# Ledger of designs, part 6: peptides against a protein of PDB entry 1Y74

Target 1, 57 residues: chain A of PDB entry 1Y74
Amino acid sequence: LGLERDVSRAVELLERLQRSGELPPQKLQALQRVLQSRFCSAIREVYEQLYDTLDIT

## One batch from the design tools (peptide; aimed at target 1 D6 R44)

Design b1_p12_7_s2 (made by RFdiffusion4, then SolubleMPNN; from b1_p12_7, 7 letters changed)
Fold by OpenDDE base, seed 2:
Structure b1_p12_7_s2 (fold): chain B 57 residues (1-57), chain A 12 residues (1-12)
Amino acid sequence: as target 1 above (57 residues)
Amino acid sequence: SRLIQELVELAE
């Protein structure tokens, strides 16, 4: 899976979006923090491990 | 606007 890469890309885009000022930065920062949190990382890890094991296309 | 579009596309 490319889940880790997708999350990283999402964070990157959120950073660029914050700099552009097109949207209120606080909520974008909050979302970015969630995506970078240990909680999300742990969930992602479990998810990816399950897919590696089950090999669900 | 473009960045929003890219985020939406990433989220499917």
Scores: peptide ipSAE 0.045, ipTM 0.596, DockQ to the pose 0.087
OpenDDE base, seeds 1, 3, 4, 5: peptide ipSAE 0.037, 0.040, 0.037, 0.030; ipTM 0.587, 0.590, 0.586, 0.582

Design b1_p12_7_s3 (made by RFdiffusion4, then SolubleMPNN; from b1_p12_7, 7 letters changed)
Fold by OpenDDE base, seed 2:
Structure b1_p12_7_s3 (fold): chain B 57 residues (1-57), chain A 12 residues (1-12)
Amino acid sequence: as target 1 above (57 residues)
Amino acid sequence: SELLRELVEIAE
């Protein structure tokens, strides 16, 4: 799946948003940390493994 | 704002 790539892209965009100052950086940083957390990584791993097994296109 | 739109698109 492209889930890992999408998450990585989201993190990249959040970093750019933080630098632009268009939005309060603290909440953006918090979201970025969540996306990079072990929790989200574990969930993503389970998700991708299930899709590898089930092959739901 | 363009970056926000891209993020929303990723999140669907």
Scores: peptide ipSAE 0.066, ipTM 0.644, DockQ to the pose 0.098
OpenDDE base, seeds 1, 3, 4, 5: peptide ipSAE 0.062, 0.059, 0.059, 0.063; ipTM 0.635, 0.633, 0.635, 0.639

Design b1_p12_7_s4 (made by RFdiffusion4, then SolubleMPNN; from b1_p12_7, 7 letters changed)
Fold by OpenDDE base, seed 5:
Structure b1_p12_7_s4 (fold): chain B 57 residues (1-57), chain A 12 residues (1-12)
Amino acid sequence: as target 1 above (57 residues)
Amino acid sequence: DELIRQLVELAA
């Protein structure tokens, strides 16, 4: 599970999209702020912990 | 366009 990596990559792509001007930046910036929020990181940690506990082979 | 495509691929 690489959720932290995927979130970091998503934020990187959002930053590039904002700088390119291809899309209105306001919604992209709002999404970036959500992904970088303490709430999102806390949910990610819980998800990763549950994944490690429950998804065992 | 390429950046949008990459984001979609990541989210899929």
Scores: peptide ipSAE 0.024, ipTM 0.549, DockQ to the pose 0.084
OpenDDE base, seeds 1, 2, 3, 4: peptide ipSAE 0.021, 0.022, 0.024, 0.023; ipTM 0.490, 0.520, 0.544, 0.481

Design b1_p12_8_s1 (made by RFdiffusion4, then SolubleMPNN; its pose is not in this set)
Fold by OpenDDE base, seed 2:
Structure b1_p12_8_s1 (fold): chain B 57 residues (1-57), chain A 12 residues (1-12)
Amino acid sequence: as target 1 above (57 residues)
Amino acid sequence: ELEEVEALVEKL
């Protein structure tokens, strides 16, 4: 599903933004930690299973 | 770059 790719892309961009120093790195790092959390991973897995079951492309 | 992050997070 696009969701895993979108999360991975968001994390990649957050890592770049943290390295640029243009934005407060602590908030970006907090968001990255949320996106990489076991909670978000578990929710994504549930959604992926639901989409696979419902054949929602 | 931040706008793309915002757009990606809004899709979650």
Scores: peptide ipSAE 0.303, ipTM 0.818, DockQ to the pose 0.565
OpenDDE base, seeds 1, 3, 4, 5: peptide ipSAE 0.296, 0.298, 0.290, 0.302; ipTM 0.816, 0.816, 0.812, 0.817

Design b1_p12_8_s2 (made by RFdiffusion4, then SolubleMPNN; its pose is not in this set)
Fold by OpenDDE base, seed 1:
Structure b1_p12_8_s2 (fold): chain B 57 residues (1-57), chain A 12 residues (1-12)
Amino acid sequence: as target 1 above (57 residues)
Amino acid sequence: ELEEVEALVKRL
């Protein structure tokens, strides 16, 4: 699993979408804040570690 | 690009 990489890529794309102005930026920014939150990071780390340990994709 | 974000978020 590369959940950290997937989150980093999602944040990168959200930043591009916010700069393009094609979409209302507020909801994109809110999603970015959630993905970059300490809570989301902690959950991701736990899940990634569990899946790595259990060899589950 | 939004479709890729949706795909990445669904994978979390």
Scores: peptide ipSAE 0.347, ipTM 0.830, DockQ to the pose 0.537
OpenDDE base, seeds 2, 3, 4, 5: peptide ipSAE 0.346, 0.339, 0.338, 0.345; ipTM 0.831, 0.829, 0.826, 0.830

Design b1_p12_8_s3 (made by RFdiffusion4, then SolubleMPNN; its pose is not in this set)
Fold by OpenDDE base, seed 2:
Structure b1_p12_8_s3 (fold): chain B 57 residues (1-57), chain A 12 residues (1-12)
Amino acid sequence: as target 1 above (57 residues)
Amino acid sequence: ALEEVEQLVKEL
Protein backbone atom coordinates (compact mmCIF):
# COMPACT_ATOMS: atom_id res chain seq x y z
CA LEU B 1 0.00 0.00 0.00
CA GLY B 2 1.28 3.46 -0.90
CA LEU B 3 -0.37 5.12 2.11
CA GLU B 4 2.91 5.92 3.86
CA ARG B 5 4.26 7.34 0.59
CA ASP B 6 1.07 9.33 -0.03
CA VAL B 7 1.14 10.80 3.49
CA SER B 8 4.83 11.65 3.06
CA ARG B 9 4.06 13.31 -0.27
CA ALA B 10 1.14 15.23 1.26
CA VAL B 11 3.52 16.54 3.95
CA GLU B 12 6.04 17.57 1.27
CA LEU B 13 3.27 19.46 -0.55
CA LEU B 14 2.26 21.21 2.67
CA GLU B 15 5.89 22.26 3.20
CA ARG B 16 6.05 23.70 -0.34
CA LEU B 17 2.80 25.59 0.24
CA GLN B 18 4.15 26.99 3.50
CA ARG B 19 7.30 28.23 1.71
CA SER B 20 5.29 29.90 -1.08
CA GLY B 21 3.61 32.25 1.42
CA GLU B 22 0.43 32.36 -0.73
CA LEU B 23 -1.59 30.67 2.04
CA PRO B 24 -1.69 31.28 5.81
CA PRO B 25 1.16 29.03 7.01
CA GLN B 26 -0.35 28.33 10.44
CA LYS B 27 -3.21 26.14 9.16
CA LEU B 28 -0.90 24.30 6.76
CA GLN B 29 1.58 23.70 9.58
CA ALA B 30 -1.23 22.47 11.84
CA LEU B 31 -2.33 19.99 9.15
CA GLN B 32 1.28 18.85 8.68
CA ARG B 33 1.56 18.28 12.44
CA VAL B 34 -1.63 16.19 12.38
CA LEU B 35 -0.37 14.06 9.47
CA GLN B 36 2.98 13.55 11.24
CA SER B 37 1.33 12.86 14.62
CA ARG B 38 1.75 9.59 16.48
CA PHE B 39 -2.03 9.18 16.22
CA CYS B 40 -2.05 9.30 12.40
CA SER B 41 1.03 7.06 12.28
CA ALA B 42 -0.66 4.49 14.54
CA ILE B 43 -3.85 4.54 12.46
CA ARG B 44 -1.77 4.13 9.28
CA GLU B 45 0.10 1.18 10.80
CA VAL B 46 -3.15 -0.55 11.80
CA TYR B 47 -4.59 0.12 8.36
CA GLU B 48 -1.50 -1.25 6.59
CA GLN B 49 -1.49 -4.34 8.82
CA LEU B 50 -5.17 -5.00 8.11
CA TYR B 51 -4.62 -4.62 4.37
CA ASP B 52 -1.57 -6.86 4.45
CA THR B 53 -3.76 -9.46 6.17
CA LEU B 54 -6.72 -8.98 3.83
CA ASP B 55 -4.60 -8.78 0.68
CA ILE B 56 -5.23 -12.37 -0.41
CA THR B 57 -3.67 -11.72 -3.81
CA ALA A 1 1.54 27.51 -6.21
CA LEU A 2 -1.99 26.02 -6.03
CA GLU A 3 -1.75 24.72 -9.62
CA GLU A 4 1.57 23.03 -8.83
CA VAL A 5 -0.04 21.42 -5.77
CA GLU A 6 -3.03 20.30 -7.83
CA GLN A 7 -0.69 18.67 -10.35
CA LEU A 8 1.33 17.01 -7.58
CA VAL A 9 -1.89 15.68 -5.95
CA LYS A 10 -2.86 14.06 -9.28
CA GLU A 11 0.47 12.20 -9.16
CA LEU A 12 -0.34 10.57 -5.78
Scores: peptide ipSAE 0.041, ipTM 0.603, DockQ to the pose 0.186
OpenDDE base, seeds 1, 3, 4, 5: peptide ipSAE 0.039, 0.034, 0.038, 0.040; ipTM 0.602, 0.588, 0.598, 0.611

Design b1_p12_8_s4 (made by RFdiffusion4, then SolubleMPNN; its pose is not in this set)
Fold by OpenDDE base, seed 5:
Structure b1_p12_8_s4 (fold): chain B 57 residues (1-57), chain A 12 residues (1-12)
Amino acid sequence: as target 1 above (57 residues)
Amino acid sequence: ELEEVERLVREL
């Protein structure tokens, strides 16, 4: 199960990108909040359960 | 300049 780690890594990378100041921080903060939302976590859990059930190699 | 974005995408 890599998706939890990949989402956590994406959030870390968004925090680095916000600190660089190269991009408008508001859009990056909005994306980070979406990735950390209970809704995104619930979709991730459903996806991981479906992946484990469907044996998609 | 998107050098940081390109670096971050290569680290995914």
Scores: peptide ipSAE 0.022, ipTM 0.477, DockQ to the pose 0.126
OpenDDE base, seeds 1, 2, 3, 4: peptide ipSAE 0.022, 0.021, 0.021, 0.021; ipTM 0.476, 0.470, 0.469, 0.469

## One batch from the design tools (peptide; aimed at target 1 L14)

Design b2_p13_1 (made by RFdiffusion4)
Pose (drawn by RFdiffusion4):
Structure b2_p13_1 (pose): chain A 57 residues (1-57), chain P 13 residues (1-13)
Amino acid sequence: as target 1 above (57 residues)
Amino acid sequence: EALEALEEALEAL
């Protein structure tokens, strides 16, 4: 689906901006926790596993 | 909650 690429890209994109430290890193750090959080991992696995399910069903 | 956090991050940009 691209979620892994978009989420993992967002994560590193958030860290990238964090490295620069130009804009409010607080909200960016929150996103990083939202996408890296184990919770969003299970949900992300759903989107991937769901696409496979479509190929099965 | 994640969508609100994205909206806030986009406004901040």

Design b2_p13_1_s1 (made by RFdiffusion4, then SolubleMPNN; from b2_p13_1, 7 letters changed)
Fold by OpenDDE base, seed 2:
Structure b2_p13_1_s1 (fold): chain B 57 residues (1-57), chain A 13 residues (1-13)
Amino acid sequence: as target 1 above (57 residues)
Amino acid sequence: ELQRLLEEVAAAL
């Protein structure tokens, strides 16, 4: 499923943004923490389960 | 560079 990969890619890009110094890293790091949070992982799992169940086409 | 990276983040989400 693309969602896990897309989230992982977003996190990677946020890390690059943090290293660039073009933006204050703290907010980027906070967003990264949200995306890597247990909550987001749980939501992703529910999404993936629903997708696997409903995608019959 | 900043705009490109922001667009890439937005495209990934």
Scores: peptide ipSAE 0.143, ipTM 0.711, DockQ to the pose 0.082
OpenDDE base, seeds 1, 3, 4, 5: peptide ipSAE 0.142, 0.118, 0.136, 0.143; ipTM 0.710, 0.685, 0.705, 0.712

Design b2_p13_1_s2 (made by RFdiffusion4, then SolubleMPNN; from b2_p13_1, 6 letters changed)
Fold by OpenDDE base, seed 2:
Structure b2_p13_1_s2 (fold): chain B 57 residues (1-57), chain A 13 residues (1-13)
Amino acid sequence: as target 1 above (57 residues)
Amino acid sequence: ELEELLREVREAL
């Protein structure tokens, strides 16, 4: 699913940026935790279900 | 780099 891939890519990019040390790691880790949260996952699941149902091409 | 991240985000949008 597109949104799952995009979220996974965003997490990967934040992990790379966290390892570089260019930004405060705690803020990056907080953003990763938000993207990986049960709340964001539930919203993604609802979105994916609606997208599949509505066939919004 | 932060610039690389911002580029990749911009390309995804």
Scores: peptide ipSAE 0.023, ipTM 0.540, DockQ to the pose 0.074
OpenDDE base, seeds 1, 3, 4, 5: peptide ipSAE 0.023, 0.023, 0.023, 0.023; ipTM 0.544, 0.535, 0.538, 0.536

Design b2_p13_1_s3 (made by RFdiffusion4, then SolubleMPNN; from b2_p13_1, 8 letters changed)
Fold by OpenDDE base, seed 3:
Structure b2_p13_1_s3 (fold): chain B 57 residues (1-57), chain A 13 residues (1-13)
Amino acid sequence: as target 1 above (57 residues)
Amino acid sequence: ELERLLAEVQRAL
């Protein structure tokens, strides 16, 4: 599903923001870590399995 | 800039 790709894209965008130095990097990095966490990965996996099974449009 | 991020997010949607 697109969700894994969207999360990966969000992480990439956060990395770009961190490199710009315009914002305090700590909160951006924390959000990036959350998106890359095992927790978010597990939630994504469950969501993808449910989406595939239930065919939620 | 934050505006650049928002524009990039809008392109991803």
Scores: peptide ipSAE 0.030, ipTM 0.538, DockQ to the pose 0.069
OpenDDE base, seeds 1, 2, 4, 5: peptide ipSAE 0.028, 0.030, 0.028, 0.029; ipTM 0.540, 0.534, 0.532, 0.519

Design b2_p13_1_s4 (made by RFdiffusion4, then SolubleMPNN; from b2_p13_1, 6 letters changed)
Fold by OpenDDE base, seed 2:
Structure b2_p13_1_s4 (fold): chain B 57 residues (1-57), chain A 13 residues (1-13)
Amino acid sequence: as target 1 above (57 residues)
Amino acid sequence: ELEELLREVEEAL
């Protein structure tokens, strides 16, 4: 689904930013952990289920 | 560079 792809892309971008060293890696890693959290995944699953049910194009 | 990553974020939104 689009949101799973967007979250996966955001995590990939945060990993690239951490490796570049241009930004404080601890804050980027904290944001990456939030996006990969069970809470974020559960909210994503609810959103995807509602999206599929409501057929919002 | 940070600017390249910001561009990739802008293209993904």
Scores: peptide ipSAE 0.022, ipTM 0.513, DockQ to the pose 0.068
OpenDDE base, seeds 1, 3, 4, 5: peptide ipSAE 0.022, 0.022, 0.021, 0.021; ipTM 0.514, 0.506, 0.501, 0.501

Design b2_p13_2_s1 (made by RFdiffusion4, then SolubleMPNN; its pose is not in this set)
Fold by OpenDDE base, seed 2:
Structure b2_p13_2_s1 (fold): chain B 57 residues (1-57), chain A 13 residues (1-13)
Amino acid sequence: as target 1 above (57 residues)
Amino acid sequence: LGEELLELADALE
């Protein structure tokens, strides 16, 4: 749902920022790794399943 | 840079 799309957009933006060189890439990469981690993915999956069943929004 | 940071912040909610 929206969360998955937002996370994907965030990752895309982080990649752009890394390529621009305007910011130190290390912390941007770290954040990207967190957003793409199995842990984050698992949480997102539980979140999406929960909201699918509750039909909130 | 500022625009992309704002978009990033928005995406992260």
Scores: peptide ipSAE 0.174, ipTM 0.741, DockQ to the pose 0.153
OpenDDE base, seeds 1, 3, 4, 5: peptide ipSAE 0.170, 0.166, 0.165, 0.168; ipTM 0.738, 0.736, 0.735, 0.737

Design b2_p13_2_s2 (made by RFdiffusion4, then SolubleMPNN; its pose is not in this set)
Fold by OpenDDE base, seed 1:
Structure b2_p13_2_s2 (fold): chain B 57 residues (1-57), chain A 13 residues (1-13)
Amino acid sequence: as target 1 above (57 residues)
Amino acid sequence: LGEELLRLAEELE
């Protein structure tokens, strides 16, 4: 689904923001880690499964 | 910074 792709893209963009140095990197890095966490992934998988099962458009 | 954020947000869409 698009959600996995979007999360991966969001992580990439957060990395760019961190490298720019225009923002304090700690919170950006923390958010990146949350998005990459097993917990977040598990919730995403549940969401995607429900989405597929319910055929939500 | 604001323009960079907007550009990145657009790339996410």
Scores: peptide ipSAE 0.036, ipTM 0.567, DockQ to the pose 0.093
OpenDDE base, seeds 2, 3, 4, 5: peptide ipSAE 0.036, 0.034, 0.035, 0.035; ipTM 0.565, 0.563, 0.563, 0.561

Design b2_p13_2_s3 (made by RFdiffusion4, then SolubleMPNN; its pose is not in this set)
Fold by OpenDDE base, seed 3:
Structure b2_p13_2_s3 (fold): chain B 57 residues (1-57), chain A 13 residues (1-13)
Amino acid sequence: as target 1 above (57 residues)
Amino acid sequence: LAEELLALADQLE
């Protein structure tokens, strides 16, 4: 699954947006922290495991 | 960059 890659890419984009100063950084930083959290990682792992198990197509 | 973010997000699987 590309989910780990997509999360990593989302974090990269959020970092760029924060550095640009074009947008208020607080919400971007909060979202970045969520995406990098152990909670998000654990949920992603569970999702990927379930997807691999249940994808019968 | 917000527009660039959206354009790049559209490339995500």
Scores: peptide ipSAE 0.032, ipTM 0.564, DockQ to the pose 0.167
OpenDDE base, seeds 1, 2, 4, 5: peptide ipSAE 0.029, 0.027, 0.028, 0.030; ipTM 0.565, 0.551, 0.562, 0.551; seed 5 fails the geometry check

Design b2_p13_3 (made by RFdiffusion4)
Pose (drawn by RFdiffusion4):
Structure b2_p13_3 (pose): chain A 57 residues (1-57), chain P 13 residues (1-13)
Amino acid sequence: as target 1 above (57 residues)
Amino acid sequence: EALEEALREYARE
């Protein structure tokens, strides 16, 4: 689906901006936790697993 | 690039 590429990209993109420290890192750190959080991991596995399910069903 | 712009807009909010 691209979620792993887009999320993982957003994660590093958030860290990238964090490394620069130009804009409010608070909200950016929040996103990083939201996408890295184990919770969004299970949800992300769903989107991937769901696409496979479509190929099965 | 579009995601970076979107994050810049979000951070400015």

Design b2_p13_3_s1 (made by RFdiffusion4, then SolubleMPNN; from b2_p13_3, 5 letters changed)
Fold by OpenDDE base, seed 4:
Structure b2_p13_3_s1 (fold): chain B 57 residues (1-57), chain A 13 residues (1-13)
Amino acid sequence: as target 1 above (57 residues)
Amino acid sequence: AALEEELRRLALE
């Protein structure tokens, strides 16, 4: 399970896209804020705990 | 553009 890593990678890519200026930054920044929110973190934590406990593939 | 497409490719890996 690499959900935390995948979210971190997604944030990294969003930051690079914002710095490039090739895309309007507002929606990219909003998505980054969602991915880094307490709500998203809490959902991720619950999912990871359940995944590890149930050992679903 | 070029950077956008490269990052999109990396995001799908």
Scores: peptide ipSAE 0.090, ipTM 0.650, DockQ to the pose 0.111
OpenDDE base, seeds 1, 2, 3, 5: peptide ipSAE 0.062, 0.061, 0.090, 0.061; ipTM 0.626, 0.620, 0.648, 0.622

Design b2_p13_3_s2 (made by RFdiffusion4, then SolubleMPNN; from b2_p13_3, 6 letters changed)
Fold by OpenDDE base, seed 4:
Structure b2_p13_3_s2 (fold): chain B 57 residues (1-57), chain A 13 residues (1-13)
Amino acid sequence: as target 1 above (57 residues)
Amino acid sequence: DELEERLRRLAQE
């Protein structure tokens, strides 16, 4: 599913940006925590269910 | 990379 790939890619980019030290890590880490939260997992489950029932083109 | 650029902008706000 596209959403899982997009979230995973966003997390990977956030981890790289945190490691580079070019940017304040706090906001990057906060966003990463949101993306890896149970809330985002629940949204993904709903999205997957909708994708199974709806031909989301 | 558009997503990376967006993440950089958000981190600078």
Scores: peptide ipSAE 0.319, ipTM 0.830, DockQ to the pose 0.883
OpenDDE base, seeds 1, 2, 3, 5: peptide ipSAE 0.316, 0.319, 0.317, 0.318; ipTM 0.829, 0.831, 0.831, 0.829; seeds 1, 2, 3, 5 fail the geometry check

Design b2_p13_3_s3 (made by RFdiffusion4, then SolubleMPNN; from b2_p13_3, 6 letters changed)
Fold by OpenDDE base, seed 3:
Structure b2_p13_3_s3 (fold): chain B 57 residues (1-57), chain A 13 residues (1-13)
Amino acid sequence: as target 1 above (57 residues)
Amino acid sequence: DELEEELRRLALE
């Protein structure tokens, strides 16, 4: 499933954007916190389980 | 990168 990879890519981009110093970091940090939260992980797990079970193409 | 551009947009709102 691509979702874990896509989340990891989004986090990597957010970290690069924060390191550039060109943008206010607060919103970037907030989004990164959401993506790395237990809530996001739990939703991802449910999504992946349902996707595997239902074989949605 | 389209995702990077959207992240930049959201950060400036």
Scores: peptide ipSAE 0.353, ipTM 0.844, DockQ to the pose 0.857
OpenDDE base, seeds 1, 2, 4, 5: peptide ipSAE 0.355, 0.353, 0.354, 0.355; ipTM 0.844, 0.842, 0.844, 0.844; seeds 1, 2, 4, 5 fail the geometry check

Design b2_p13_3_s4 (made by RFdiffusion4, then SolubleMPNN; from b2_p13_3, 6 letters changed)
Fold by OpenDDE base, seed 3:
Structure b2_p13_3_s4 (fold): chain B 57 residues (1-57), chain A 13 residues (1-13)
Amino acid sequence: as target 1 above (57 residues)
Amino acid sequence: DELEARLRELAAE
């Protein structure tokens, strides 16, 4: 779904931002860890189960 | 790239 793709895109952007060195990487890395956590995966699973048929565009 | 902008904003807090 779009949510999974959006999360994946967010992670990719966070990784790029970390590599750029423009910003302190700590908060970026923390956010990335949250987005890649089992907790977020579970949330996505529930969301997708309930709203897979919804137009999230 | 609104997403990138938001991520930068969040990182700057």
Scores: peptide ipSAE 0.356, ipTM 0.837, DockQ to the pose 0.827
OpenDDE base, seeds 1, 2, 4, 5: peptide ipSAE 0.347, 0.351, 0.346, 0.349; ipTM 0.833, 0.835, 0.835, 0.834; seeds 1, 2, 4, 5 fail the geometry check

Design b2_p13_4 (made by RFdiffusion4; failed a check: too like the target's own chain)
Pose (drawn by RFdiffusion4):
Structure b2_p13_4 (pose): chain A 57 residues (1-57), chain P 13 residues (1-13)
Amino acid sequence: as target 1 above (57 residues)
Amino acid sequence: EALEELLERLARS
């Protein structure tokens, strides 16, 4: 689906801006936690697993 | 791209 690429890109992208430290890192750190969080991991696995399920069903 | 635009909006906020 691209979620792993887009989430993972967003994660590093958030960290990348964090490395620079130009804009409010607070909200950016929050996103990193939202996408890295184990919770969004299970949900993310759903989107991938779901696409496979479509190929099965 | 949509996530980048969202990040920019959040950063500008």

Design b2_p13_4_s1 (made by RFdiffusion4, then SolubleMPNN; from b2_p13_4, 7 letters changed)
Fold by OpenDDE base, seed 1:
Structure b2_p13_4_s1 (fold): chain B 57 residues (1-57), chain A 13 residues (1-13)
Amino acid sequence: as target 1 above (57 residues)
Amino acid sequence: SELEEEIRRLAAE
């Protein structure tokens, strides 16, 4: 689904921003860790399963 | 991108 792709894209952007040094890396890194956490993955999995089951949109 | 701009906004808070 689009959610996995969106999360991957967000992580990619966060990594680029961290490398650029334009912004303090701490909050960026924290957000990246959340997005790549097992918790986030579990929630995403549930979300995607529900989407498939309910055939939303 | 829009997403990148949103990330910048959030990081600036």
Scores: peptide ipSAE 0.162, ipTM 0.731, DockQ to the pose 0.617
OpenDDE base, seeds 2, 3, 4, 5: peptide ipSAE 0.168, 0.163, 0.157, 0.161; ipTM 0.736, 0.733, 0.728, 0.732; seeds 2, 3 fail the geometry check

Design b2_p13_4_s2 (made by RFdiffusion4, then SolubleMPNN; from b2_p13_4, 7 letters changed)
Fold by OpenDDE base, seed 3:
Structure b2_p13_4_s2 (fold): chain B 57 residues (1-57), chain A 13 residues (1-13)
Amino acid sequence: as target 1 above (57 residues)
Amino acid sequence: SELEEEIRRLAEA
C-alpha cells in the first residue's frame, strides 16, 4: 500500500503547479491543504489499517 | 504526468 506516498506525490505536484504560475493558485493551494490536513491524515491512517486487515485489492 | 493533468482539470473547474 502506497497511499501515503501517493498523497505525498500529489502534494509535490501541487506545489510545482503553484510555482509554475500557469494556473490560479487558490484551488491548488486549497487541495494541498486538504491533503496535508489532520483530517486527511486520519482518514488515510484508518484506510491503511483497514486495508491491512481486510486485504482490500 | 497523468495525475498532474487530472489536477489541472480539477483546478480549472
Scores: peptide ipSAE 0.103, ipTM 0.678, DockQ to the pose 0.599
OpenDDE base, seeds 1, 2, 4, 5: peptide ipSAE 0.097, 0.100, 0.053, 0.097; ipTM 0.671, 0.677, 0.628, 0.671

Design b2_p13_4_s3 (made by RFdiffusion4, then SolubleMPNN; from b2_p13_4, 7 letters changed)
Fold by OpenDDE base, seed 4:
Structure b2_p13_4_s3 (fold): chain B 57 residues (1-57), chain A 13 residues (1-13)
Amino acid sequence: as target 1 above (57 residues)
Amino acid sequence: SELEEEIQRLAAE
């Protein structure tokens, strides 16, 4: 699915936003870590398996 | 603001 791609893009955007220095990086980094966590990946796997089974876009 | 402009630039990519 495009979900993996979308998560990767979100992480990229968060990283760029952190580098801009316009916002305190702590919460942005925390969100980035959540999106990259094994827990989030496991949820994504369940989601993708479900959609593979249902064959929906 | 500069923040909003940066977000817009990132979103446009």
Scores: peptide ipSAE 0.020, ipTM 0.512, DockQ to the pose 0.085
OpenDDE base, seeds 1, 2, 3, 5: peptide ipSAE 0.019, 0.020, 0.018, 0.019; ipTM 0.498, 0.509, 0.491, 0.502

Design b2_p13_4_s4 (made by RFdiffusion4, then SolubleMPNN; from b2_p13_4, 7 letters changed)
Fold by OpenDDE base, seed 4:
Structure b2_p13_4_s4 (fold): chain B 57 residues (1-57), chain A 13 residues (1-13)
Amino acid sequence: as target 1 above (57 residues)
Amino acid sequence: SALEAEIQRLAAE
């Protein structure tokens, strides 16, 4: 596994980019919202469950 | 550029 960690890192990087102010923040913020959405969390949960059951390594 | 420097900093962490 590692998807949860990767998503958390992606959110962290997006927050840093938003604070730098060098890019319009709206699209970055929208992406952050998607990554933190219940939908993405649910998909991640399904992925992790399938990973555990199928042992896809 | 400042943007490139920021991207590089983020990538290095």
Scores: peptide ipSAE 0.052, ipTM 0.628, DockQ to the pose 0.081
OpenDDE base, seeds 1, 2, 3, 5: peptide ipSAE 0.048, 0.051, 0.049, 0.051; ipTM 0.628, 0.632, 0.628, 0.633; seed 5 fails the geometry check

Design b2_p13_5 (made by RFdiffusion4)
Pose (drawn by RFdiffusion4):
Structure b2_p13_5 (pose): chain A 57 residues (1-57), chain P 13 residues (1-13)
Amino acid sequence: as target 1 above (57 residues)
Amino acid sequence: IEEALEELEELLE
């Protein structure tokens, strides 16, 4: 689906901006936690597992 | 996740 690429890209993109430290890193750190969090991992596995399910069903 | 990406796009603008 691209979520692993888009999420993971967003994670590193958030960190990338964090490295620079130009804009409010607070909200950016929040997103990193939201996408890296184990919770969004299970939801993300759903989107991938769901696409496979479509190929099965 | 979609909302978080939209918020990131707004922050980048």

Design b2_p13_5_s1 (made by RFdiffusion4, then SolubleMPNN; from b2_p13_5 with E6R E9R)
Fold by OpenDDE base, seed 1:
Structure b2_p13_5_s1 (fold): chain B 57 residues (1-57), chain A 13 residues (1-13)
Amino acid sequence: as target 1 above (57 residues)
Amino acid sequence: IEEALRELRELLE
């Protein structure tokens, strides 16, 4: 699903940005933690279920 | 980093 792929890509980009050392890592790491949290995963699961069952554009 | 920031911005649009 698009959201799972986009979250995975966003995490990969955040990891690359952290490894570059050119940006303060704290905010990037905080965002990565949110995207990989159980809370975000639960919202994603609900979103994906609704996307499959409803005509959501 | 600019390319990664650009793609990250595009994901948030």
Scores: peptide ipSAE 0.288, ipTM 0.821, DockQ to the pose 0.107
OpenDDE base, seeds 2, 3, 4, 5: peptide ipSAE 0.288, 0.287, 0.285, 0.286; ipTM 0.819, 0.822, 0.820, 0.819

Design b2_p13_5_s2 (made by RFdiffusion4, then SolubleMPNN; from b2_p13_5 with I1V E6R E13A)
Fold by OpenDDE base, seed 5:
Parts: C-alpha cells; sequence; structure tokens
Structure b2_p13_5_s2 (fold): chain B 57 residues (1-57), chain A 13 residues (1-13)
C-alpha cells in the first residue's frame, strides 16, 4: 500500500540524512524509531484493514 | 541533504 511505501521511503531518507553528518542526528533517529515502531506498524495494519473493509480505491 | 529534506517534508505534509 501507499502508506507502507511512504514509510519505507521516509526511513530511507532519514538514514541518508543521518549518514551525511550535516545534521544533528538525535531528532532524525527519534523520528526513524517512531516510523519503525510497533505503533507505526499497528497503525499501518489498521489502515490496511480499513481499506480492505471500505474498498477505497 | 536538501533534496532528502525536501522529499521528507513532502512525505510528512
Amino acid sequence: as target 1 above (57 residues)
Amino acid sequence: VEEALRELEELLA
């Protein structure tokens, strides 16, 4: 789904930003942790279930 | 960095 792709891309971007060393890493790491958290995974699951139920195209 | 930041901002908006 689009959300999974967007989250994956966001994580990739955050990793690139951290590797650059040009930005303070702490906030980037925190955001990455949120996006890779079980919470985020649970939200994705809810979204997927809603899309399956509502048949939103 | 700027390109990655712009894309990230777009994703989060």
Scores: peptide ipSAE 0.379, ipTM 0.853, DockQ to the pose 0.115
OpenDDE base, seeds 1, 2, 3, 4: peptide ipSAE 0.373, 0.375, 0.367, 0.369; ipTM 0.851, 0.851, 0.849, 0.849

Design b2_p13_5_s3 (made by RFdiffusion4, then SolubleMPNN; from b2_p13_5, 5 letters changed)
Fold by OpenDDE base, seed 3:
Structure b2_p13_5_s3 (fold): chain B 57 residues (1-57), chain A 13 residues (1-13)
Amino acid sequence: as target 1 above (57 residues)
Amino acid sequence: VLRALEELRELLA
């Protein structure tokens, strides 16, 4: 749950940074795409399931 | 911008 929240916050920050227009958007967009990718989602799902099961601190 | 970048960096670290 923490990971999902952190990813969501990261995406929010990236969107804000892009909207500011102060930075070249390409790398920001690329990072956002990675964080919102199916791969990242799958990894997050596995992580959260393992975290819940194994109670990894 | 700088604050957002810093928070982003911390999230990714």
Scores: peptide ipSAE 0.425, ipTM 0.869, DockQ to the pose 0.116
OpenDDE base, seeds 1, 2, 4, 5: peptide ipSAE 0.422, 0.424, 0.422, 0.424; ipTM 0.869, 0.869, 0.869, 0.869

